# Peptides against a protein of PDB entry 4XPM: the designs that were tried, part 62

Target 1, 160 residues: chain A of PDB entry 4XPM
Amino acid sequence: VMLHSKNVKGFLENTLKPYDLHSVDFKTSSLQSSMIITATNGGILSYATSNNDVPKNSINEINSVNNLKMMSLLIKDKWSEDENDTEEQHSNSCYPVEIDSFKTKIYTYEMEDLHTCVAQIPNSDLLLLFIAEGSFPYGLLVIKIERAMRELTDLFGYKL
Target 2, 67 residues: chain B of PDB entry 4XPM
Amino acid sequence: DIKGTIAFDTHGNVIESTGVGSQRIEDIGDLSKVTLDAEGFAQVQGDSLLVHLYKRNDITLAVYTSA

## One batch from the design tools (peptide; aimed at target 2 I59)

Design b2_p30_6 (made by RFdiffusion4)
Pose (drawn by RFdiffusion4):
Structure b2_p30_6 (pose): chain A 143 residues (1-50, 63-86, 92-160), chain B 67 residues (1-67), chain P 30 residues (1-30)
Amino acid sequence: VMLHSKNVKGFLENTLKPYDLHSVDFKTSSLQSSMIITATNGGILSYATSNSVNNLKMMSLLIKDKWSEDENDTNSCYPVEIDSFKTKIYTYEMEDLHTCVAQIPNSDLLLLFIAEGSFPYGLLVIKIERAMRELTDLFGYKL
Amino acid sequence: as target 2 above (67 residues)
Amino acid sequence: SDSEELDEFIEEMLDAIEERIEEEEEEEEE
């Protein structure tokens, strides 16, 4: 099994969109970046930006390790269930940036959102949880 | 009139904020400790501003008005 | 969309708060 590069890229581009509420006068900026990376090496499989390529590679590996350390050391952590599949959503403050990361269930892949410091964490968590619900094709993807 | 709002989750993380809500994010620590009535409502205040609380689906909404 | 669903959800919570305030006012008037 392999990834459909163009469609995953399109998916990540779609996850970039900001929230724009009218019930209250609230709107976020769009995500700084959205990436799917390996849980193993932190390597980037696909990404979308709304800063630079060099900067994403560094952040990705860093969050991969932070996630790896938290995932087996016997911040916020949100246990989640999707169609009886379990995963965990972590938030990491990356300098002035807000990030959410979660392992795509039973997969060797992580989904990573990078937003500005003004993007509320609770909202970022909801955005990534719902986005993961669209990634059933990637559950169990093994390297 | 509504002076501001804050919505936050069970971890105390913010989902959205407007008005004075964005200036009073620190209120969440106290607000999250408020025990709501049987229907999920409460009213509390730190100062001249009245905070109306309603919680459902693990999301608390706080709206700020005058007392 | 996600934004529209969230907007609707927040509106429902605001309406519930408004209805509760109106009920409390009516009780005080009575």

Design b2_p30_6_s1 (made by RFdiffusion4, then SolubleMPNN; from b2_p30_6, 12 letters changed)
Fold by OpenDDE base, seed 1:
Structure b2_p30_6_s1 (fold): chain B 160 residues (1-160), chain C 67 residues (1-67), chain A 30 residues (1-30)
Amino acid sequence: as target 1 above (160 residues)
Amino acid sequence: as target 2 above (67 residues)
Amino acid sequence: SLSDELDEFLKEMLDAIRERLAEKAREAAE
């Protein structure tokens, strides 16, 4: 079954769910946002946010979307820079990973008080981006996005 | 009696932290350098707490106890 | 869920630590 745009939206919404590691009595907050953006321009193809209690077409909604656009662009820019920086790729903020024989990298970025991580969907022009509160541990965030990407195999190799 | 935990990856980044572990994230630097036994365990005396370490599959779990 | 796998893994690790502690305690008691 192919991932349609509607399915992608649903997928992203599902990624918002918090991690509950009850065995050690640890639970996170929900992700603030989850997005698929273009690696080229940082354009948002799909997104989900935890703040869904905003009236439709309201100023608050518009501002929220605009904020996401800004963050997306900023993170894309930093990602692009790091992809062209060998030193950054070997920092503790970069996780080379392999999913089903496809290689990609997961980057963690601090954005103001937020914890973010971004990863290129393997061989694609797309990035998966998670935005979480500062209380969300980076190590866990990396695990989360890695596991999430494993469910996006239909987007592997996607070119714009 | 567990007073807290820290789980961290090979990059030294936190996976989870609870209890006193949440206040001792800075311990990761030292804990990551501890020599583990053949089974992947170690014990480290830290402050007034004993830290029990176990590493498996690139994840290290530190459990803090009073003794 | 995605968190379940990690949770279970951490549980196993925690249990391993508990078991190790128990083992050491028994050895000390002997």
Scores: peptide ipSAE 0.700, ipTM 0.941, DockQ to the pose 0.880
OpenDDE base, seeds 2, 3, 4, 5: peptide ipSAE 0.699, 0.699, 0.699, 0.700; ipTM 0.940, 0.940, 0.940, 0.941

Design b2_p30_6_s2 (made by RFdiffusion4, then SolubleMPNN; from b2_p30_6, 12 letters changed)
Fold by OpenDDE base, seed 1:
Structure b2_p30_6_s2 (fold): chain B 160 residues (1-160), chain C 67 residues (1-67), chain A 30 residues (1-30)
Amino acid sequence: as target 1 above (160 residues)
Amino acid sequence: as target 2 above (67 residues)
Amino acid sequence: SLSEELDKFIQEGLDAIKARLEKEKEEALR
């Protein structure tokens, strides 16, 4: 079954879920946000946020969305910059990965006090973006987004 | 008696941390340089804690114990 | 799930470390 807009939204909502291990006493917060944005302009195609306590269509919701738009644009810009920077691609903040023979990169970015990671959906004009609290470990965030991308095969090769 | 843990990747980024491990993230730099035996194990004596290392599939688990 | 996989890895590591410690103790007693 192919991903439709509603399915994508639901998928992103599921990515927000925290981790709670039982082997050791470790748990995370939920992701603040999970988004699919355009690599070209940083436009948000779909998003989910854990801050659902705000009334719909409220000023707070609008401000929240605007904030997401800003972050998306900033991260897209940083991503674009790094994609054209060999040194940045070889830093510890860049994880080259291969998914089903498709190559992509996962970048981690500190955004103020937030931990973020972004990855281009293979061969597409889309970026998957996770935004988490500063307490969310980067290594786990990277694994999380890598696993998430494996579930987005329908978007591989998507061009605007 | 486990006092804490750190799991980290090949980039030195934390995957999980617990107990004293959460307060010793800076140890990753040194721990990542430790040579492991053929089975992926090592031990490093710290200040008051012994650190046991286990690496498999590019993930290193550090376990802090008193002895 | 990722959580399950991580738990599995960590548990395996913990068990392996414990096993190694026991082995070393036994060897020291021999």
Scores: peptide ipSAE 0.629, ipTM 0.928, DockQ to the pose 0.923
OpenDDE base, seeds 2, 3, 4, 5: peptide ipSAE 0.628, 0.629, 0.626, 0.628; ipTM 0.928, 0.929, 0.928, 0.928

Design b2_p30_6_s3 (made by RFdiffusion4, then SolubleMPNN; from b2_p30_6, 9 letters changed)
Fold by OpenDDE base, seed 1:
Structure b2_p30_6_s3 (fold): chain B 160 residues (1-160), chain C 67 residues (1-67), chain A 30 residues (1-30)
Amino acid sequence: as target 1 above (160 residues)
Amino acid sequence: as target 2 above (67 residues)
Amino acid sequence: SLSEELDEFIKEMLEAIEKRLEEQKRKEEE
């Protein structure tokens, strides 16, 4: 099944769900936001947020969207810089991964008190971006986004 | 009796932490340097806690016990 | 789910540690 816009939105909404490790009684919060953005300009193609209590067309919604736009741009900029920096690609904040036959990198970035991670969807002009609270551990966040990307094969190779 | 746990990856980043493990994230630096046996196990005697280590598929689990 | 998959993995690791611990205790009691 091809990923349509509505399917992508639903996918991102599903990624918001917290991890619950019953074996060790560990549970995370929900992701604050999950986004697919353009690698070129950081434009948001699709997004989901855990804060659904904001009325539509309200000033709070506008502020929320604007905040997401700002964060997406900032993270895209950091990502772009790191993609052009060999040293940064060898830091602990960079996870080279291979999905099927495609290679990509997962970067972790601290944005104020938030924990974020971003990864280029393999061979595409798109980035998958997770934003979580500071209590969400980076190692788990990396696992989460890596596993999520494996479900986005329809977007592999997507060019703008 | 498990007092806590820490799971961490090869980058030293936390995957999960519980109990006393949540207050001992700084232990990861030392725990990551512990030599594991052929099966991937080790034990490290801490202050009042014993740390049981097991590594599989680039994930290390540390279990803190009183003995 | 993805959470369940990781949970199962952690569970298996925990069980491995517990098994190793039991083995060590058995040897010490011998």
Scores: peptide ipSAE 0.678, ipTM 0.935, DockQ to the pose 0.906
OpenDDE base, seeds 2, 3, 4, 5: peptide ipSAE 0.675, 0.677, 0.675, 0.676; ipTM 0.934, 0.935, 0.934, 0.934

Design b2_p30_6_s4 (made by RFdiffusion4, then SolubleMPNN; from b2_p30_6, 9 letters changed)
Fold by OpenDDE base, seed 1:
Structure b2_p30_6_s4 (fold): chain B 160 residues (1-160), chain C 67 residues (1-67), chain A 30 residues (1-30)
Amino acid sequence: as target 1 above (160 residues)
Amino acid sequence: as target 2 above (67 residues)
Amino acid sequence: SLSEELDKFIQEMLEAIEKRKREEEEKLEE
């Protein structure tokens, strides 16, 4: 089944769900936001947020969307810089991964008190971006986004 | 009786932490340097807690117990 | 689910540790 816009939105909404490890007494918060953005300009193609209590067309919604736009742009900029920096690609904030036959990198970035991670969808002009609270551990965030990307094979190779 | 846990990756980043492990994230630096046996296990005696280590598939789990 | 997958893995690791603990305890009792 091909990923249509509505399917992508639903996918992102599903990624918001917290991790709940019953083997140990550990449960995360939901992701604050999950986004697919362009690697070129940081434009948001699709997004989901855990804060659904904001009325539509309200000033709070506008501010929320604007905040997401700002964060997406900032993270894209950091990502772009790191992609052109060999040293940064060897830091603890960079996880080279291989999905099927495709290679990509997962970057973790602290944005104020938020924990974020971003990864280029393999061979595409798209980035998958997770934004979580500071209590969400980076190691788990990396696992989460890596596993999520494995479900986005339809977007592999997508060019703008 | 498990007093807490820490799971961490090869980058030293936390995957999960519980109990006393949540207050001992700084232990990861030392725990990551512990020599594991052929099966991936080790024990480290701390102050009042014993740390049981096990590594598999680039994930290290530390279990804190009183003994 | 993704959470379940990791949870299962952690559970297996916990069980491995517990098994090793029992083995070591048995050795000490010898």
Scores: peptide ipSAE 0.706, ipTM 0.939, DockQ to the pose 0.918
OpenDDE base, seeds 2, 3, 4, 5: peptide ipSAE 0.705, 0.706, 0.705, 0.706; ipTM 0.939, 0.939, 0.939, 0.939

Design b2_p30_7 (made by RFdiffusion4)
Pose (drawn by RFdiffusion4):
Structure b2_p30_7 (pose): chain A 143 residues (1-50, 63-86, 92-160), chain B 67 residues (1-67), chain P 30 residues (1-30)
Amino acid sequence: VMLHSKNVKGFLENTLKPYDLHSVDFKTSSLQSSMIITATNGGILSYATSNSVNNLKMMSLLIKDKWSEDENDTNSCYPVEIDSFKTKIYTYEMEDLHTCVAQIPNSDLLLLFIAEGSFPYGLLVIKIERAMRELTDLFGYKL
Amino acid sequence: as target 2 above (67 residues)
Amino acid sequence: SKENFQDESNTELDNFIQEMLDAIKEKYNL
């Protein structure tokens, strides 16, 4: 099994969209970046930006390790269930940036959102949980 | 009139904020400790501003008005 | 779908917040 590079890229581009509420006068900026990376090496499989390529590689590996350390050391952590599949959503403050990371269930891949410091964490967590519901094709993807 | 809002989750993280809500994000620590009535409502205040609380689906909405 | 799920998420969140505001307005006669 392999990834359909163009469609995953398009998916990540779609995850970039901001929230724009009218019930209250509230709007976020769009995500800084959205990436799928390996849980193993932190390598980037696909990404979308709304800063630079060099900067994403560094952040990705860093969050991979932070996630790796938290995932087996016996912040915020949100246990989630999707169609009886379990994963965890972590938030990490990366300098002035807000980030969310979660392992795609039973997969060797992580989904990572990078937003500005003004993007509320609770909202960033909802965004990534819902986005993961669209990634059933990647559940169980093994390297 | 409504002077501001804050919505926050069970971890106390913000989902959205407007008005004075964005200036009073620190209120969440106290607000999250408020025990709501049987229907999910409460009213509390730190100062001249009245905070109306309603919680459903693990999301608390606080709206700020005058008392 | 993957193409519009984000737009739906925004719409559902706006409706949800509106419902919570209406419940508060009715309860406390705002």

Design b2_p30_7_s1 (made by RFdiffusion4, then SolubleMPNN; from b2_p30_7, 9 letters changed)
Fold by OpenDDE base, seed 2:
Structure b2_p30_7_s1 (fold): chain B 160 residues (1-160), chain C 67 residues (1-67), chain A 30 residues (1-30)
Amino acid sequence: as target 1 above (160 residues)
Amino acid sequence: as target 2 above (67 residues)
Amino acid sequence: SRETFMDELNKELDEFIKEMLDAIKKKFNL
């Protein structure tokens, strides 16, 4: 199954859904943003945001998109540094994972008051990036992004 | 009489927290060092609360009670 | 599926936490 731009957008929108436990009194907010970006320059290929009440073509929309671009670049840069640093790959901020015999890593990063996590889509030039409020637990973010990557097999091995 | 919960992974990162557990995230450092029995359970006295631990599949759940 | 994977994850994690909670309740008579 080929992933078209609309399908990818819909996928990312699905990842925004909040987590709601019924066994205990615990519920998260929706993710602030979910993106697929390039590992080479941090360019955004597709994104979804929970802030959809902003009028289209407004200054606020432009500013929000520009903010996403800036965050994507910053996170990509830090990810690139960590991928070239064996010590950082052994820190508690790095989760080595294996999906269908493909190895990748999930990194957690604090960005101002936001909680973020990023992972390279296996054997690809693409990164999956989640941005959440500070109240969203990192452990849950990691579980969430790993599960999401398991649904992106069509992008495994994607090269720019 | 459960007062709260904390679930955390092997990296010490929170998965969920409720009740008094949400105010006791700093306990994870000590709780992660507790020796569990053969079935994965432990009980630890902390401050005025009793903490009941269970670990399964790299996830630890801590349940806080008054006794 | 791609349309329900987040709901599935939510359900799986909720059930998992429920099982762990029940195990603790049983073990310590809570």
Scores: peptide ipSAE 0.751, ipTM 0.955, DockQ to the pose 0.894
OpenDDE base, seeds 1, 3, 4, 5: peptide ipSAE 0.750, 0.751, 0.750, 0.749; ipTM 0.955, 0.955, 0.955, 0.954

Design b2_p30_7_s2 (made by RFdiffusion4, then SolubleMPNN; from b2_p30_7, 11 letters changed)
Fold by OpenDDE base, seed 2:
Structure b2_p30_7_s2 (fold): chain B 160 residues (1-160), chain C 67 residues (1-67), chain A 30 residues (1-30)
Amino acid sequence: as target 1 above (160 residues)
Amino acid sequence: as target 2 above (67 residues)
Amino acid sequence: SMSNFMDELNEELDKFIKEGLEAIKKKFNL
């Protein structure tokens, strides 16, 4: 199986889905954004947003895209710093995980009023990034991104 | 009668919360330190509420009741 | 399945919570 650009976009759109439990009265919002970015420069290779109700080529659309670019860069920078910091890798904001014998780490970052989660796609130059509202619990966000990465085996080992 | 719930991971981060549990996220710090029995259960008295704990697969579920 | 993995996770979590609630109810006679 090979992931095309459209397939990746569709995948990211699927990750936006909220969680709705029926055993208890618990429901989340949709993710604000989901992205695959480069680990090197934080460049956005693909993204999906839950707020697509903006006219094309409008100033609001431009601002939205620019905001995503800024956030991706900031998170990439923080991730890069943590990957080079042993203490940060052992902090409570870092989740070491193993997927199909590949090791990676999941980081949670507070970005203003947003809850974010980022993880390197195993053995790749790519990061998967989730951005959610502050009401989205971090524990669930981590579970979500780990599960999502398990579906991206085609990107394991991807090098730029 | 169940008054609320909290589910949290080994890092103390919330997975879900409902009812009074949503107002007692700060309890996770103490709840995470509670010694569970061999089956993964514990019961803790917390102020006016009783907390029932169950842990499986690195997820702890806390259920709040009045008694 | 890649097309419904989020729904599957939702169901898995719901199942876990449900089973946990039942286990607690049984254990503590709630």
Scores: peptide ipSAE 0.714, ipTM 0.951, DockQ to the pose 0.871
OpenDDE base, seeds 1, 3, 4, 5: peptide ipSAE 0.714, 0.714, 0.713, 0.714; ipTM 0.951, 0.951, 0.950, 0.951

Design b2_p30_7_s3 (made by RFdiffusion4, then SolubleMPNN; from b2_p30_7, 10 letters changed)
Fold by OpenDDE base, seed 3:
Structure b2_p30_7_s3 (fold): chain B 160 residues (1-160), chain C 67 residues (1-67), chain A 30 residues (1-30)
Amino acid sequence: as target 1 above (160 residues)
Amino acid sequence: as target 2 above (67 residues)
Amino acid sequence: SRETFMDELNKELDEFIKEMLEAIKKKFNL
């Protein structure tokens, strides 16, 4: 089963939601962006951003999209390198996880002042990518992306 | 009184931090090495604060109080 | 739920932290 593009967009928008832990006085900002990209070329298949105030077709929107394209490509390249590096796979920046008997890895990458997290959708040519402000804790980001991937079973095994 | 908290995972990455805990992220390196009791608890002395640890399901919560 | 999974996770994590905090309070009489 293939997800409709609108459904994927809505899914990604949902992942933008901030976390508020009332048990302690802790609250995050919304994710800056959430994307599904190709593992091969870093092409963006779908994305959501918390910056919804940007007018459509504006210069700011174009710049924003271009920035996302750049970030996705950079992260894809880093991910590809790490997937071929045993040492990097055993660093604290790599989280091996298993979802419904499918194994994948979650990587955390610091990009300038941003905190990013990327994971291959199991057995697929797709990556799920979260980009957050530097104040967003990596541990929470990992928990968030793992939970999100569990909702993408329809994309497991997706090949381009 | 509780002065702050830090929750972190097995990779030493923060899940949440509050109060003085937000200023003591560097403590995670040492806190992660603390031997916990059979129930998953430990108490360690910081610079000027007492740290109370509890680990469950690969998450460690550190609670900071006055020494 | 595809529409509420983030809210669910938020709730789950909050409750989990709450339980841990209470456990610490009880253990160390805080």
Scores: peptide ipSAE 0.750, ipTM 0.955, DockQ to the pose 0.891
OpenDDE base, seeds 1, 2, 4, 5: peptide ipSAE 0.748, 0.749, 0.749, 0.750; ipTM 0.955, 0.955, 0.955, 0.955

Design b2_p30_7_s4 (made by RFdiffusion4, then SolubleMPNN; from b2_p30_7, 12 letters changed)
Fold by OpenDDE base, seed 1:
Structure b2_p30_7_s4 (fold): chain B 160 residues (1-160), chain C 67 residues (1-67), chain A 30 residues (1-30)
Amino acid sequence: as target 1 above (160 residues)
Amino acid sequence: as target 2 above (67 residues)
Amino acid sequence: SRETFMDELNEELDKFIKEGLEAIKERFGL
């Protein structure tokens, strides 16, 4: 099934869901945001946020979107730097993964008090970006984004 | 009885934590160095708590109990 | 599926933790 724009938005919204374990008393918050951005310029192609109770076209919405744009750009820049730094690729913040024989890397970044995770969609000009509260464990965040990327095979190889 | 848990990956990053485990994330550094038996288990004495380890599929589960 | 993959992952992790707890309980007599 081809992943269209509407499908992408819905997909990202689905990734916002919190984790809630029952075997132990463990529950996370929802992701603050989930985004697909361009690896080239950090432009947002699609996004979802957990705080969607903001009136449309309100100042708060504009500020929220602007904040996402800023974070997207900053994370893209950091990602770009790391992709050109072998030492960073071997750091504890980098997870090399393979999905259907396609290789990519998952990076964890602390952005102020937020926990973020970003990964290039294999062989594409796109990055998948999760932004969570600082209480969201990085290990779980990595697992989450890896699983999410496995559902984005339609975007593998996507070029702008 | 179980006082808490920590699950962590091979990078030492937390997957889940509960109870006292949530307050002992710093233990991961030492726990990751513990030699496990052939079945992936180990038991480590830590201050007043006993830590029971199980590793499978690159995920380590630490269970804290009273010593 | 694309609609349930997050729920599935949640279940998988829950299952892992559950099995791990059971394994530990069995191994150490907890």
Scores: peptide ipSAE 0.727, ipTM 0.954, DockQ to the pose 0.967
OpenDDE base, seeds 2, 3, 4, 5: peptide ipSAE 0.726, 0.727, 0.726, 0.726; ipTM 0.954, 0.954, 0.954, 0.954

Design b2_p30_8 (made by RFdiffusion4)
Pose (drawn by RFdiffusion4):
Structure b2_p30_8 (pose): chain A 143 residues (1-50, 63-86, 92-160), chain B 67 residues (1-67), chain P 30 residues (1-30)
Amino acid sequence: VMLHSKNVKGFLENTLKPYDLHSVDFKTSSLQSSMIITATNGGILSYATSNSVNNLKMMSLLIKDKWSEDENDTNSCYPVEIDSFKTKIYTYEMEDLHTCVAQIPNSDLLLLFIAEGSFPYGLLVIKIERAMRELTDLFGYKL
Amino acid sequence: as target 2 above (67 residues)
Amino acid sequence: TNFIQEDLDDFIENSLEAIDEKIEELEEEE
């Protein structure tokens, strides 16, 4: 099994969109970046930006390790269930940036959102949880 | 009138904020400790501003008005 | 943790309406 590069890239581009509420006068900026990376090496499989390529590689590996350390050390952590599949959503403050990371269930891949510091964490968590619901094709993807 | 709002989750993380809500994010620590009535409502205040609380689906909404 | 699948704009609007109705009820009791 392999990834359909163009469709995954299109998916990540779609996850970039900001929230724009009218019930209250609230709107976020769009995500700084959205990436699918390996849980193993932190290597980037696909990404979308709304800063630079060099900067994404560094952040990705860093969040991969932070996630790796938290995932087996016997911040916020949200246990989640999607169609009886379990995963965990972590938030990490990356300098002035807000980030969310979660392993795509039973897969060797992580989904990573990078947003500005003004993007509320609770909202970022909801965005990534719903986005993961659209990634059933990638559940169990093994390297 | 409504002077602001804050919505936050069970971890106390913010989902959205407007008005004075964005200036009073620190209120969440106290607000999240408020025990709501049987229907999910409460009213508390730190100062001249009245905070109306309603919680459903693990999301608390606080709206700020005058007392 | 369970996450809502309700639209956030509608969720907040419905919650505001519920608060407004509760305020009106309290005013009538007074």

Design b2_p30_8_s2 (made by RFdiffusion4, then SolubleMPNN; from b2_p30_8, 18 letters changed)
Fold by OpenDDE base, seed 1:
Structure b2_p30_8_s2 (fold): chain B 160 residues (1-160), chain C 67 residues (1-67), chain A 30 residues (1-30)
Amino acid sequence: as target 1 above (160 residues)
Amino acid sequence: as target 2 above (67 residues)
Amino acid sequence: MKFSEEDLDEFIRKGLEAIRERLAAEAAAA
């Protein structure tokens, strides 16, 4: 199944779902947002947000999008810096992973009161970005984004 | 009688927490240093609670009990 | 890690069971 733009949007929307464990009484909040952005400029190619109660084409929606753009750019910048920083790549905020022989890294970043997680889609110019509330544990966020990344094989190697 | 749990990864980041575990995230630092037996188990006495550790596949589960 | 939500849940479940089993074994041996 090919991932077209509309399919990607739907995929990202599905990633918003919270983790709801049953072995223990643990459930997270939904992700605040899920995005695919460019690694070059931090431009948003696709996004989903749990805050869907905003009227379409309203000023509030525009502000929300602008906020996402800002966060996207900031996280991209931090990611870019870390990708050029050996020390940061060896911190506990960096998770080297391998998916189907493709190597990538997952980074966790605190942004204000939010917990964020970003990973380069293997061999691509794209980043997958999750933004969650501060109550969302980083370890779980990493697991979540890695799992999501494994479903984006169609984007592996995508170059702008 | 489980009082709470913490699951954490090798980076010391929380995966899940419940009960008293949610209030003891700071324990991860010490728990991560505990030597496990051949089966991946350990027990650590911490204040009034006993912590049971189980590690497998780079994930550690800490279970807090009264005894 | 290659954990799905189900995998994680299963891990925790098995861990809890393993811990309980170990405690039971220790108690029985005492």
Scores: peptide ipSAE 0.663, ipTM 0.933, DockQ to the pose 0.590
OpenDDE base, seeds 2, 3, 4, 5: peptide ipSAE 0.663, 0.663, 0.660, 0.663; ipTM 0.933, 0.933, 0.932, 0.933

Design b2_p30_8_s3 (made by RFdiffusion4, then SolubleMPNN; from b2_p30_8, 17 letters changed; failed a check: too like the target's own chain)
Amino acid sequence: MKFPEEDLDEFIKRGLEAIAERARREAEAA

